# Peptides against a protein of PDB entry 4Z63, part 6

Target 1, 334 residues: chain A of PDB entry 4Z63
Amino acid sequence: LCLGMNDLTGNIPEDLFHLKRLNLLGIQENRLSGSLSREIRNLSSLVRLDVSWNLFSGEIPDVFDELPQLKFFLGQTNGFIGGIPKSLANSPSLNLLNLRNNSLSGRLMLNCTAMIALNSLDLGTNRFNGRLPENLPDCKRLKNVNLARNTFHGQVPESFKNFESLSYFSLSNSSLANISSALGILQHCKNLTTLVLTLNFHGEALPDDSSLHFEKLKVLVVANCRLTGSMPRWLSSSNELQLLDLSWNRLTGAIPSWIGDFKALFYLDLSNNSFTGEIPKSLTKLESLTSRNISVNEPSPDFPFFMKRNESARALQYNQIFGFPPTIELGHNN

## One batch from the design tools (peptide; aimed at target 1 S170 L243 W248)

Design b1_p9_6_s3 (made by RFdiffusion4, then SolubleMPNN; from b1_p9_6, 4 letters changed)
Fold by OpenDDE base, seed 5:
Structure b1_p9_6_s3 (fold): chain B 334 residues (1-334), chain A 9 residues (1-9)
Amino acid sequence: as target 1 above (334 residues)
Amino acid sequence: PSWVSSVEL
């Protein structure tokens, strides 16, 4: 049943929950309000539940133990409060959980040993507090993680050295500290292709440790951290780099010539730093900017990117990395 | 500021 993208108001009719054979319920992009009914438990055949972009409020019902086929739960952009229900945090069937842009609170706790199918987690823009859950690497299929815009004080857990499934990770604006520890841990994530750390590590030094290595790193975003230091030499070994944003820091020294050796680098923002010297001539030879045929069919994060071009403007949403225009921004370094 | 994020800021 797909009823998304309408002007539907009020609650879901209780009789809808009598549809025991229903595999897909999509009611997204409406004005549905009230609590999400506990009677969802009656939808025992449900594979996909999409309630996103509504006016739902209250706690998410603890009924996911009655939904053994549920693979996709999309509840982003609602007014949900409380925590992740225990049955949801223990769901063995769930592949994707999107609860971005809610009012969920407390400590983030997932039973990753039970969540054997979880591959995508978006909890961005919530009110989670405490520390990052140390057991996230126990979610052995978890590839996509957005935890941005929560209050995860402290450091990246040491356990994330074992986060082999992690491919796409965003922690933007999560009050994280110790960038040296974070990078020193996350370099062990051999599948990590996208790392977004914007608005963390306030005023720390960007480590220039040649022992750091991110083998598969395609997207690095560490903007608006007021980071000190220089262009990190360890980044030169990330030969697959496609997007680099280090804007709005306090980085100094020269832009190194190796920045132009990245064959796939199509987006570079080094603006609003304190870089000095000449623009590397190698930047004029970036193959990605000179060649017409970039293969656009690469795996991307399930979480969107946002770019705010003007302080007064709304951020532009980019659902794909290749939605970014080819860019070299070097402005405002003096 | 102009910068990339995974959230609207």
Scores: peptide ipSAE 0.369, ipTM 0.910, DockQ to the pose 0.782
OpenDDE base, seeds 1, 2, 3, 4: peptide ipSAE 0.367, 0.367, 0.348, 0.348; ipTM 0.909, 0.911, 0.904, 0.904

Design b1_p9_6_s4 (made by RFdiffusion4, then SolubleMPNN; from b1_p9_6, 3 letters changed)
Fold by OpenDDE base, seed 1:
Structure b1_p9_6_s4 (fold): chain B 334 residues (1-334), chain A 9 residues (1-9)
Amino acid sequence: as target 1 above (334 residues)
Amino acid sequence: PSYISSVEL
């Protein structure tokens, strides 16, 4: 049953929960309000629940133990409060959980040993506090993780050295500290292709340690951190780099010539730094900008990117990396 | 400021 993208108001009729053969309930992009009914437990055949973009409030009901086939739960952009219910945090069937842009709070706790199917987690823009959950690497299939815009004080856990499944990671604006430790840990994530760390590490030094290596890194975003230092030499070994945003930092020195050796680099923002010297001539030879035929149908993160071009403007949403226009931005340097 | 994030800023 798909009822998304309407002007539906009020609560879900209780009789809808009698549909025991229902595999898909999509009621997204409506004006549905009140609490999400506990009677969703009666939908024992449910594979996908999409309640996103509504006016739901209250706690998410703890009934996911009665939903043994549930693979997809989409609840983004609601007014949900409380924590992740225990049955949801222990769901062995769940592949994707999206609760982005809610008012969920407390410590983030997931039973990753039980969540054997979880591959995508979006909890961005919530009120989670404490530290990053050290057991996230135990979620053996977890590839996509957005935890951005929460209050995860402290460092990236040392256990994330073992996060072999991690491919796409966002921690933007999460009050993280110690970028040197974070990069030193995350370099062990051999499948990591996308790393977004914007609005963390405030005023720290970007490490230029040649021992750092991100072999499969395609997207690095570390914007608006007020980072000091120079263009990091370790990044030159990330031969698959497609997108680099280091804008709004305090980076100094020259833009190195190796920045133009990235065959797939189509988006470069180094603006609003303190870079000096000449623009590398190698940037004029970027194959991605000269060749029209790089239709890279590559997998993208499940979480959206946002670009705010102006402080007064709404952020533009980009659902795919290739939604960004080919860009070289070097403005507002010295 | 113009920069990329994973959250609505």
Scores: peptide ipSAE 0.431, ipTM 0.924, DockQ to the pose 0.812
OpenDDE base, seeds 2, 3, 4, 5: peptide ipSAE 0.415, 0.404, 0.410, 0.404; ipTM 0.921, 0.916, 0.919, 0.915

Design b1_p9_7 (made by RFdiffusion4)
Pose (drawn by RFdiffusion4):
Structure b1_p9_7 (pose): chain A 334 residues (1-334), chain P 9 residues (1-9)
Amino acid sequence: as target 1 above (334 residues)
Amino acid sequence: SSHWISSHP
């Protein structure tokens, strides 16, 4: 049953909960509101539930043991409150959970021993607080994690060294501490390709510690953290690097020669720092900016990227990394 | 000129 992208109002008629054979309900992008009824436990054949872009509120009903076939739950852009219900946190069948841009709050609790099919999680733009859940690496299939714009505190847990499935990790604007520990831990996630750390670690020093090694790293964004120190050399060993944003920090010193050695780099933003010295001549032999013989695969995280010119400008949206214009941005330096 | 990137607007 597909009703998406209409102008429907009111709550879900209770009539709909008699459909015990329905495996797909798309009610997304309407004006629907009210609570999402607990009677939804009666729809035991559901595989894909798309409730996104409506006006729903109240707690997400804790009925998800009654929906053992649920694989996709899409609730983004609603007014849902409370945390993740225990039954949803215990569902062994969920592949994907998108609750971004909701009014959710409290500690974030998932039973990752119980969630053996979870491969993608999006909780962005919510009010989850407390520490990042230490058990997240116990979701052995979790590849894509977007926790951006939340109310967490403290450090990245030590157990994140074991997050073997992690590919795309977006932690922007989440009040994270100790970028030194965050980078030392996260370098051990061997599948990490895209990492977004923007608006964390405020005023901290960027680790220069050269044992740090991110081998498969493709996209590194750590911006507007007001970080100090120099251009970190440990980054020169990430040969796959495509997009680097270190902008709006307090970084100083010269821009080193090895920045021109990234063969797949098509976008770099070092703007709004304290960089001095001349421009390194090696930026003229960047391979992805000269010839057409460099070819690589675009990273594919499940989250869009946003770009702001200044603090008050409306943002630009890029659903894919290769939607960024090939750019050298060195403005507002010394 | 300058700008920066995030995962949220």

Design b1_p9_7_s1 (made by RFdiffusion4, then SolubleMPNN; from b1_p9_7, 4 letters changed)
Fold by OpenDDE base, seed 1:
Structure b1_p9_7_s1 (fold): chain B 334 residues (1-334), chain A 9 residues (1-9)
Amino acid sequence: as target 1 above (334 residues)
Amino acid sequence: SSSWVSSVE
């Protein structure tokens, strides 16, 4: 049953939960309100539940043990409060959980040893507090992780050295500290292609440790951290780099010539730093900007990107990396 | 331009 993208209001009729053979319920992008009924437990054949972009409130019901076929739960952009229900945090069937842009709170706890099918997790823009869950690497299929805009005080856990499944990771605006430790840990994530760390590490030094290596890194975003230092030499070994944003920092020194050696680099933002010297002539030879053959069909994160022009402006949403226009931004470097 | 990328609005 697909009723998304309408002007539906009020609560879900309770009789809808009597549809025991229903595999897909999509009621997204409406004005549905109230609590999500616990009678959703009666949908024992449910594979996909999409309640996203509504006015739902209250706690998410703890009934996911009665939904043994549920693979997809989308609840983003609602008013949900409380924690992740225990049955949801232990779901062996769940592939994708999206609860972005809610009011979920408390310590983030997932039973990753039980969540054997989880490949995508979006909990961005919630009220989770405490530390990052050290057991996330135990989610052996977890590829896409957005934990941005929560209050995860402290450092990236040492256990994330073992996060082999991790490909796309965002921790933007999560009150993280120690960028040197974070990068030193995350370099061990052999499948990591996208790393977003914007609005963390406030006033720290960007490490220029030549021992750091991100072999498969395509997207690095570490904007608006007030970071000191220079362009990091270790980044020159990330030959697959497509998007680099280091804007709104306090980086100094020259822009190195090797920045133009990245064959796939189509988006570069180094604006609002203190870089000096000449613009590298190698930037005028970037193959991605001179040739039309950008491979648009590459895998992207499941979480959206946002381009924010200023602190007061509404961000532009980009659902894919290749949705970004080819850009070289070097402005405001004085 | 004075823009930055994030995964949050």
Scores: peptide ipSAE 0.384, ipTM 0.895, DockQ to the pose 0.889
OpenDDE base, seeds 2, 3, 4, 5: peptide ipSAE 0.382, 0.380, 0.379, 0.380; ipTM 0.895, 0.892, 0.893, 0.893

Design b1_p9_7_s2 (made by RFdiffusion4, then SolubleMPNN; from b1_p9_7, 5 letters changed)
Fold by OpenDDE base, seed 3:
Structure b1_p9_7_s2 (fold): chain B 334 residues (1-334), chain A 9 residues (1-9)
Amino acid sequence: as target 1 above (334 residues)
Amino acid sequence: SSSWVDSVE
């Protein structure tokens, strides 16, 4: 049953929960309000539940043990409070959990040993606090992780060296510290293609350790951190780099010539730094800017990207990396 | 420009 993109108000009719053969319930993009009924437990055949973009409030009901076929739960952009229900945090069937842009709070806890099917997690823009959950690498299929805009104070856990499934990771604006430790850990994530660390590590030095290596890195975003240092030499070995944003830092020195050797680099923002010297002539030879044949069919994060502005203007949403215009931004340097 | 990339609104 798909009832999304309407002006439906009130609550879900209780009789809807008698549909024991229902595999898909989509009621997204409405004005549905109140608590999400515990009677969703009666939908024993449910594979997909989409309640996103509504006015739901209260706690998410702890009934996911009665939903043994549930693969997709989308609840982004609601008023949900409390934690992740215990039955949801232990779901062996769940592939995707999206609870972005809610008011969920407390310590983030997932039983990754039980969540054997979890491949995508979006908990961005919530009120989770404490430390990053050290057991996330035990979610052996978890590829996409957005934990941005929470209050995960401290460092990236050492256990993330073993996060082999991790491909797309955002920790933007999560009060993280120690960028050297974070990069030193995350370089072990051999499938990591997208890393967003914007609005963390305030005033730290960007490490220039030649031992750092991100083999499959396509997207690196470390903007607005006030980072000191220079263009890191270790980045030159990331031959698949497509998007680099290091804007709004305090980076110094020359822009190195090897920045033009990235065959797939189509978006470069180094603006609002303290770079000096000449613009590398190699930037004029970027194949991605001369040839339109960027493979549009590459896998992308499940979380959207946003072009944020310092002004109150709405952020532009980009659902895919290739939605970004080919860009070289070097403005506001010395 | 006064913009940066992020993963959240």
Scores: peptide ipSAE 0.524, ipTM 0.929, DockQ to the pose 0.794
OpenDDE base, seeds 1, 2, 4, 5: peptide ipSAE 0.519, 0.064, 0.521, 0.512; ipTM 0.931, 0.771, 0.932, 0.929; seed 5 fails the geometry check

Design b1_p9_7_s3 (made by RFdiffusion4, then SolubleMPNN; from b1_p9_7, 4 letters changed)
Fold by OpenDDE base, seed 2:
Structure b1_p9_7_s3 (fold): chain B 334 residues (1-334), chain A 9 residues (1-9)
Amino acid sequence: as target 1 above (334 residues)
Amino acid sequence: SSSWISTVE
């Protein structure tokens, strides 16, 4: 049953939960309100539940043990409160969980040993607090992780060295500390292609350790951290780099010539730093900017990117990295 | 640019 993108109001009729053969319930992009009914438990054949972009409130019901076929739960942009229900945090069937832009709170706890099918997790823009869950790497299929805009104080857990499934990771604006430790850990994530760390590590030094290596890194965003240091030499080994945003830091020194050696680099923002010297001539030879054939068909994160002009302004949404225009931003360097 | 990239609104 697909009733998305309407002007439906009120709560879900209880009789809808008598549909025991229902595989897909999509009621997204409406004005549905109230609590999400516990009677969802009666939908024992449910594979996909999409309640996103509504006015739902209260706690998410702890009924996911009665939904053995549920693969997709989309609840982004609602008013949900409380934690992740125990049955949801233990779901062996769940592939994708999107609860972005809610009011979920407490410590983030997932039973990753039980969540054997989880491949995508979006919990961005919630009120989770405490530390990052150390057991996330136990989610052996977890590829896409957005935990941005939560209050995960402290450092990236050492256990994330073993996060082999991780490909797309955002921790933007999550009160993280120790960028040196974070990068030192995350370099062990052999499948990591997208790393977003914007609005963390405030005033720290960007490490220039030649031992750091991110072989498959395509997207690096570490903007608005007030980072000190220079353009990191270790980044020169990331030959697949497509997008680099280091804007709004306090980086100094010259822009190195090797920045022009990235064949796939089509978006470069080094603006609002303190870089000095000449613009490398190699930047004028970037193949990605001269050739029209940007490979649009590459795997991308499940979470969107946002171009923010300021902290309070509505950001422009980009669903794919290649939605960004080819860009070289070097402005506002002194 | 006066902008930066994030993954949140």
Scores: peptide ipSAE 0.488, ipTM 0.926, DockQ to the pose 0.801
OpenDDE base, seeds 1, 3, 4, 5: peptide ipSAE 0.482, 0.473, 0.486, 0.463; ipTM 0.923, 0.921, 0.924, 0.917; seed 5 fails the geometry check

Design b1_p9_7_s4 (made by RFdiffusion4, then SolubleMPNN; from b1_p9_7, 3 letters changed)
Fold by OpenDDE base, seed 1:
Structure b1_p9_7_s4 (fold): chain B 334 residues (1-334), chain A 9 residues (1-9)
Amino acid sequence: as target 1 above (334 residues)
Amino acid sequence: SSSWISSVE
């Protein structure tokens, strides 16, 4: 049953939950309000539940133990409060959980040992507090993780050295500290292709340790951190780099010539730093900007990117990396 | 540019 993208109001009729053979319930992009009914438990054949972009409030019902076939739960952009229900945090069937842009709170706890199918987690823009869950690497299939805009004070856990499944990771604006430790840990994530760390590490030094290596890194975004230092030499070994945003920092020194050696680099923002010297001539030879044959069909994060002009401005949403226009931005340097 | 990329609204 797909009823998304309408002007439906009120609660879900209780009789809808008698549809025991229902595999897909999509009621997204409506004006549905109130609590999400516990009677969802009666939908024992449910594979996909999409309640996103509504006015739902209250706690998410703890009924996911009665939904053994549920693979997809989309609840982004609602007014949900409380934590992740225990049955949801223990779901062995769940592949994707999206609860972005809610009012969920408390310590984030997932039973990763039970969540054997979880591959995508979006909990961005919530009110989770405490530390990052140390057991996230135990989610053996977890590839896509957005935990941005939560209050995860402290450092990236040492256990994330073992996060072999991790491909796409965002921690933007999560009150993280110690960028040197974070990068030193995350370099061990051999499948990591996308790393977004914007609005963290305020005023720290960007490490220039040549021992750092991100072999498969395609997207690095570490914007608006007030980072000091220079262009990091370790980044020159990330031969697959496609997008680099280091804008709105306090980076100094020259832009190195090796920045133009990235064959796939189509988006570069180094603006609003303190870089000096000449623009590298190698930037004029970027193959990605001279050839139209960029493979648009590469895997991308499930979480959206946002281009923000300031904290108060409405951000432009980009659902794919290749949605960004080919860009070289070097403005507002010395 | 006066913009930066994030994964947050």
Scores: peptide ipSAE 0.435, ipTM 0.912, DockQ to the pose 0.812
OpenDDE base, seeds 2, 3, 4, 5: peptide ipSAE 0.425, 0.429, 0.426, 0.422; ipTM 0.907, 0.907, 0.908, 0.904

Design b1_p9_8 (made by RFdiffusion4)
Pose (drawn by RFdiffusion4):
Structure b1_p9_8 (pose): chain A 334 residues (1-334), chain P 9 residues (1-9)
Amino acid sequence: as target 1 above (334 residues)
Amino acid sequence: SSSHWIYTE
């Protein structure tokens, strides 16, 4: 049953909850509102539930043991409150959970021993607080994690050294501390390709510690953290690097020669720092900016990227990394 | 001169 992208109003008629054979309900992008009824436990054949872009509110009903076939739950852009219900946090069948841009709050609690099929999680633009849940690496299939724009505090848990399935990790604007510990821990996630740390670690020093090694790293964004220190040389060992954003920090010293050695780099933003010295001549022999013989695969995280020109400008959206224009941005330095 | 920065939501 596909009703998406219309102008429908009111709540879901209780009539709908008699459909015990329905495996797909798309009601997304309407004006629907009210609470999402507990009677939804009666729809035991559901595989994909798309409630996104409506006006729903109230708690997400804790009925998800009654929906053992649920694989995709899309609730993004609604007014849902409370945390993740225990039954949803215990669902062994969920592949994907998208609750981004909701009014959700409290501690974030998932039973990752129980969630054996979870491979993508998007909780962005919510009010989840407390520490990042230490058990997240226990979701052995979780590849895509977007926790951006939340109300967490403290450090990245030590157990994140074991997050073997992690590929795309977006932590922007989440009030994270100790970038030194965050980078030392996260370097041990061998599948990490894209990492977004923007608006965290405010005023901290960027670790220069050269034992740090991110081998498969493709996209590194740590911006507007007002970080101090120099261009970190440990980054030169990430040969796959495609997009680097260190902008709006307090970084100083010269821009080193090895920045021109990244063969897949097509985008770099070092703007709005305290960089001095001349421009390194090696930026003239960047391979992805010269010939057409460098070829690589674009990273594929499940989340869009946003770009701001200044603090008051409306943002630009890029659903894919290769949507960024090939760019050298060195403005507002010394 | 110009500047900008990237983030996610």

Design b1_p9_8_s1 (made by RFdiffusion4, then SolubleMPNN; from b1_p9_8, 4 letters changed; failed a check: a repeat of another design)
Amino acid sequence: STSSWVTTE

Design b1_p9_8_s2 (made by RFdiffusion4, then SolubleMPNN; from b1_p9_8, 3 letters changed; failed a check: a repeat of another design)
Amino acid sequence: SSSSWVTTE

Design b1_p9_8_s3 (made by RFdiffusion4, then SolubleMPNN; from b1_p9_8 with H4S Y7T)
Fold by OpenDDE base, seed 1:
Structure b1_p9_8_s3 (fold): chain B 334 residues (1-334), chain A 9 residues (1-9)
Amino acid sequence: as target 1 above (334 residues)
Amino acid sequence: SSSSWITTE
């Protein structure tokens, strides 16, 4: 049953929950309000539940133990409060959980040993606090993780060295500290292709340690951190780099010539730094910008990207990396 | 753009 993108109001009729053979319930992009009924437990055949972009409030009901076939739960952009219910945090069937842009709070706890099918997690823009859950690497299939705009004080856990499944990771605006430790840990994530760390590490030095290596890194975003230092030499070994945003930092020195050697680099933002010297001539030879035919249909993160001018401004949303226009932005440097 | 940055927020 797909009723998305309407002007439906009020609560879900209780009789809808008698549809025991229902595999898909999509009621997204409406004006549905109130609590999400516990009676969703009666939808024992449910594979996909999409309640996103509504006015739901209250706690998410703890009934997911009665939904053994549920693979997809989409609840982004609601008013949900409380934590992730225990049955959801222990769901062995769940592949994707999206609860971005809610008011969920407390410590983030997932039973990763039970969540054997979880491959995508979006909990961005909530009110989670405490530390990053050290057991996330135990979610053996977890590929996409967005935890942006939560209050995860401290450092990236050492256990994330073992996060082999991790491919797409965002921790933007999560009050993280120690960028050197974070990069030193995350370099061990051999499948990591997308790393977004914007609005963290306030005023720290971007490490220029030649021992750092991100072999498969395609997308690196570390914007608006007020980072000091220079263009990191270790990045030159990330031969697959497609998008680099280091804007709104305090980076100094020259833009190195190797920045133009990235064959797939189509988006470069180094604006609002303190870079000096000449623009590398190698940037004029970027193959991705000279060749019209690179239709790279590559996998993208499940979480959206936003181009923001400030925290309060309405951001442009990009659902795919290749939605960004080919860009070289070097403005507002010295 | 020179006045923006990328997030996932």
Scores: peptide ipSAE 0.588, ipTM 0.911, DockQ to the pose 0.652
OpenDDE base, seeds 2, 3, 4, 5: peptide ipSAE 0.587, 0.584, 0.587, 0.575; ipTM 0.910, 0.909, 0.911, 0.908

## One batch from the design tools (peptide; aimed at target 1 S172 F303)

Design b1_p10_1 (made by RFdiffusion4)
Pose (drawn by RFdiffusion4):
Formats: sequence, structure tokens, C-alpha cells
Structure b1_p10_1 (pose): chain A 334 residues (1-334), chain P 10 residues (1-10)
Amino acid sequence: as target 1 above (334 residues)
Amino acid sequence: SSSHWISTHS
């Protein structure tokens, strides 16, 4: 049953909860509102539930043991409150959970021993607080995590050294502390390709510690953290690097020669720092900016990227990394 | 001159 992208109003007729054979309900992008009824436990054949882009509110009903076939739950852009219900946090069948841009709050609690099929999680633009849940690496299939724009505090848990499935990790604007510990821990996640740390670690020093090694790293964004220190040389060992954004920090010193050695780099933003010295001549022999013989695969995280020119400008959206224009941005330095 | 930065949220 596909009703998506219309102008429908009111709540879900209770009539709909008699459909015990329905495996797909798309009601996304309408004007629907009210609470999402607890009678939804009666729809035991559901595989994909798309409630996104409506005006729903109230708690997400805790009925999800009654929906053992649920694989995709899409609730993004609604007014849902409370945390993740225990039944949803215990669902062994969920592949994907997208609750982004909701009014959700409290501690974030998932039973990752129970969620053996979870491979993608998007909780962005919510009010989840407390520490990042230490048990997240226990979701052995979780590849894509977007926790951006939340109200967490403290450090990245030590157990994140074991997050073997982690590929795309977006932590922007989440009030994270100790970038030194965050980078030392996260370097042990061998599948990490894209990492977004923008608007965290405010005023901290960028670790220069050269034992740090991110081998498969493709996209590194740590911006507007007001970080101090120099261009970190440990980054030169990430040969796959495609997009690097260190902008809006307090970084100083010269821009080193090895920045021109990234063969897949097509986009770098070092703007709005305290960089001095001349421009390194090696930026003229960047391979992805010269010939057409460098070829690589674009990273594929499940989240869009946003770009802001200044503090008051409307943002630009890029659904894919290769949507960024090939760019050298060195402005507002010394 | 110009400047900008990237995030995952608007």
C-alpha cells in the first residue's frame, strides 16, 4: 500500500490496522498527524514501514516484538518524542532505522546483541544525551552511523576500537570531547572510509601524534572546531584520501609539501586558519586535478553533506561526494 | 578571498 507524496491529513484510520498481510506501508511525505497508533502491532507482516515527512508526534509505540519481519523503519522528519522503544532496540530483523530530525531525547539505548541485522542507523538532529553508547560496536553489522546534531557529551568510548563494520561515521555538532582519544580510538576501525567530526572538540589541540594511521580513509571532515596545532603529518599516510576539510580552525604553521602527494584528492578546504609561509608547489602536481588517468571509487555513505560559506549563509546539499566541485580553498589565511 | 566548511546537517 503506497500513499506517499500526497496531501493527506488526519491520523491513520484504525481501519488500516486490520491488514494483517501488508508487508509494505508507505505513507511518507503527506500531512498526517497524531500519534502512531499502538494498534500497529496488529500488522505483523510488515517489512518496510515508511512514515517519513509527516506531522506525527507522541512516543513511538513500543510494539515492535509484534512486527518480527520489520527490516526498514523510516520515521525521519516528524515530531516523535521519547527515546527508542525497548522493543525496537531489541529487534533482530531491522536492517535500517532512520529517525533523524525528530524530537527524540534521553539516553540512546540499543541492545546490540539483540539487533543482529542492523546495518544502518540515522539518529541525526535529535536530543539524545548522555555518553555515546558503549555497546554500539556490538552491532556486528552496523556499517553506517549518523549521530550528528545531538546532545551527547564526553569522549568516544574505548570499545569503538572494535567497531569492525563501521564504514561511515558522522559525528558533526555532537559536543564530543578529547579529539586526541577520538582519533586514537577510531584509527583502529579498519573499514572507516568517511568520518565527519565537524563542530566538536571546541578549542582543543589537533593531535600531531604520528603513530595515528587511518589506512582506508577517503573523506575526512573536521571543521569549525577551532582546533590548534599544525597540519598533522600522520594524515599523509592515508593514500586513499579524496576530500579533506580542516577549515575554520586555529591551525598554524606552513602547509606541508605532502598535501600535494594525495593522488585521489580532488577537494581540500584549509580556509579560515592561521596558515603561513608560501603555498606548497606540490599542489600543482596533484594528480586528480591534472590528468584524467587517476580513477577511484566514490565513497557511498547514507547521509548527505552540507556546505556553508559563512555563519549566516543557507547551506548547499550534496548527496554524493563526487557532487563537490574539485576545489582548492586556501582563503582567509596568512 | 572566501571560506566555507562542511557538515552533515544544515

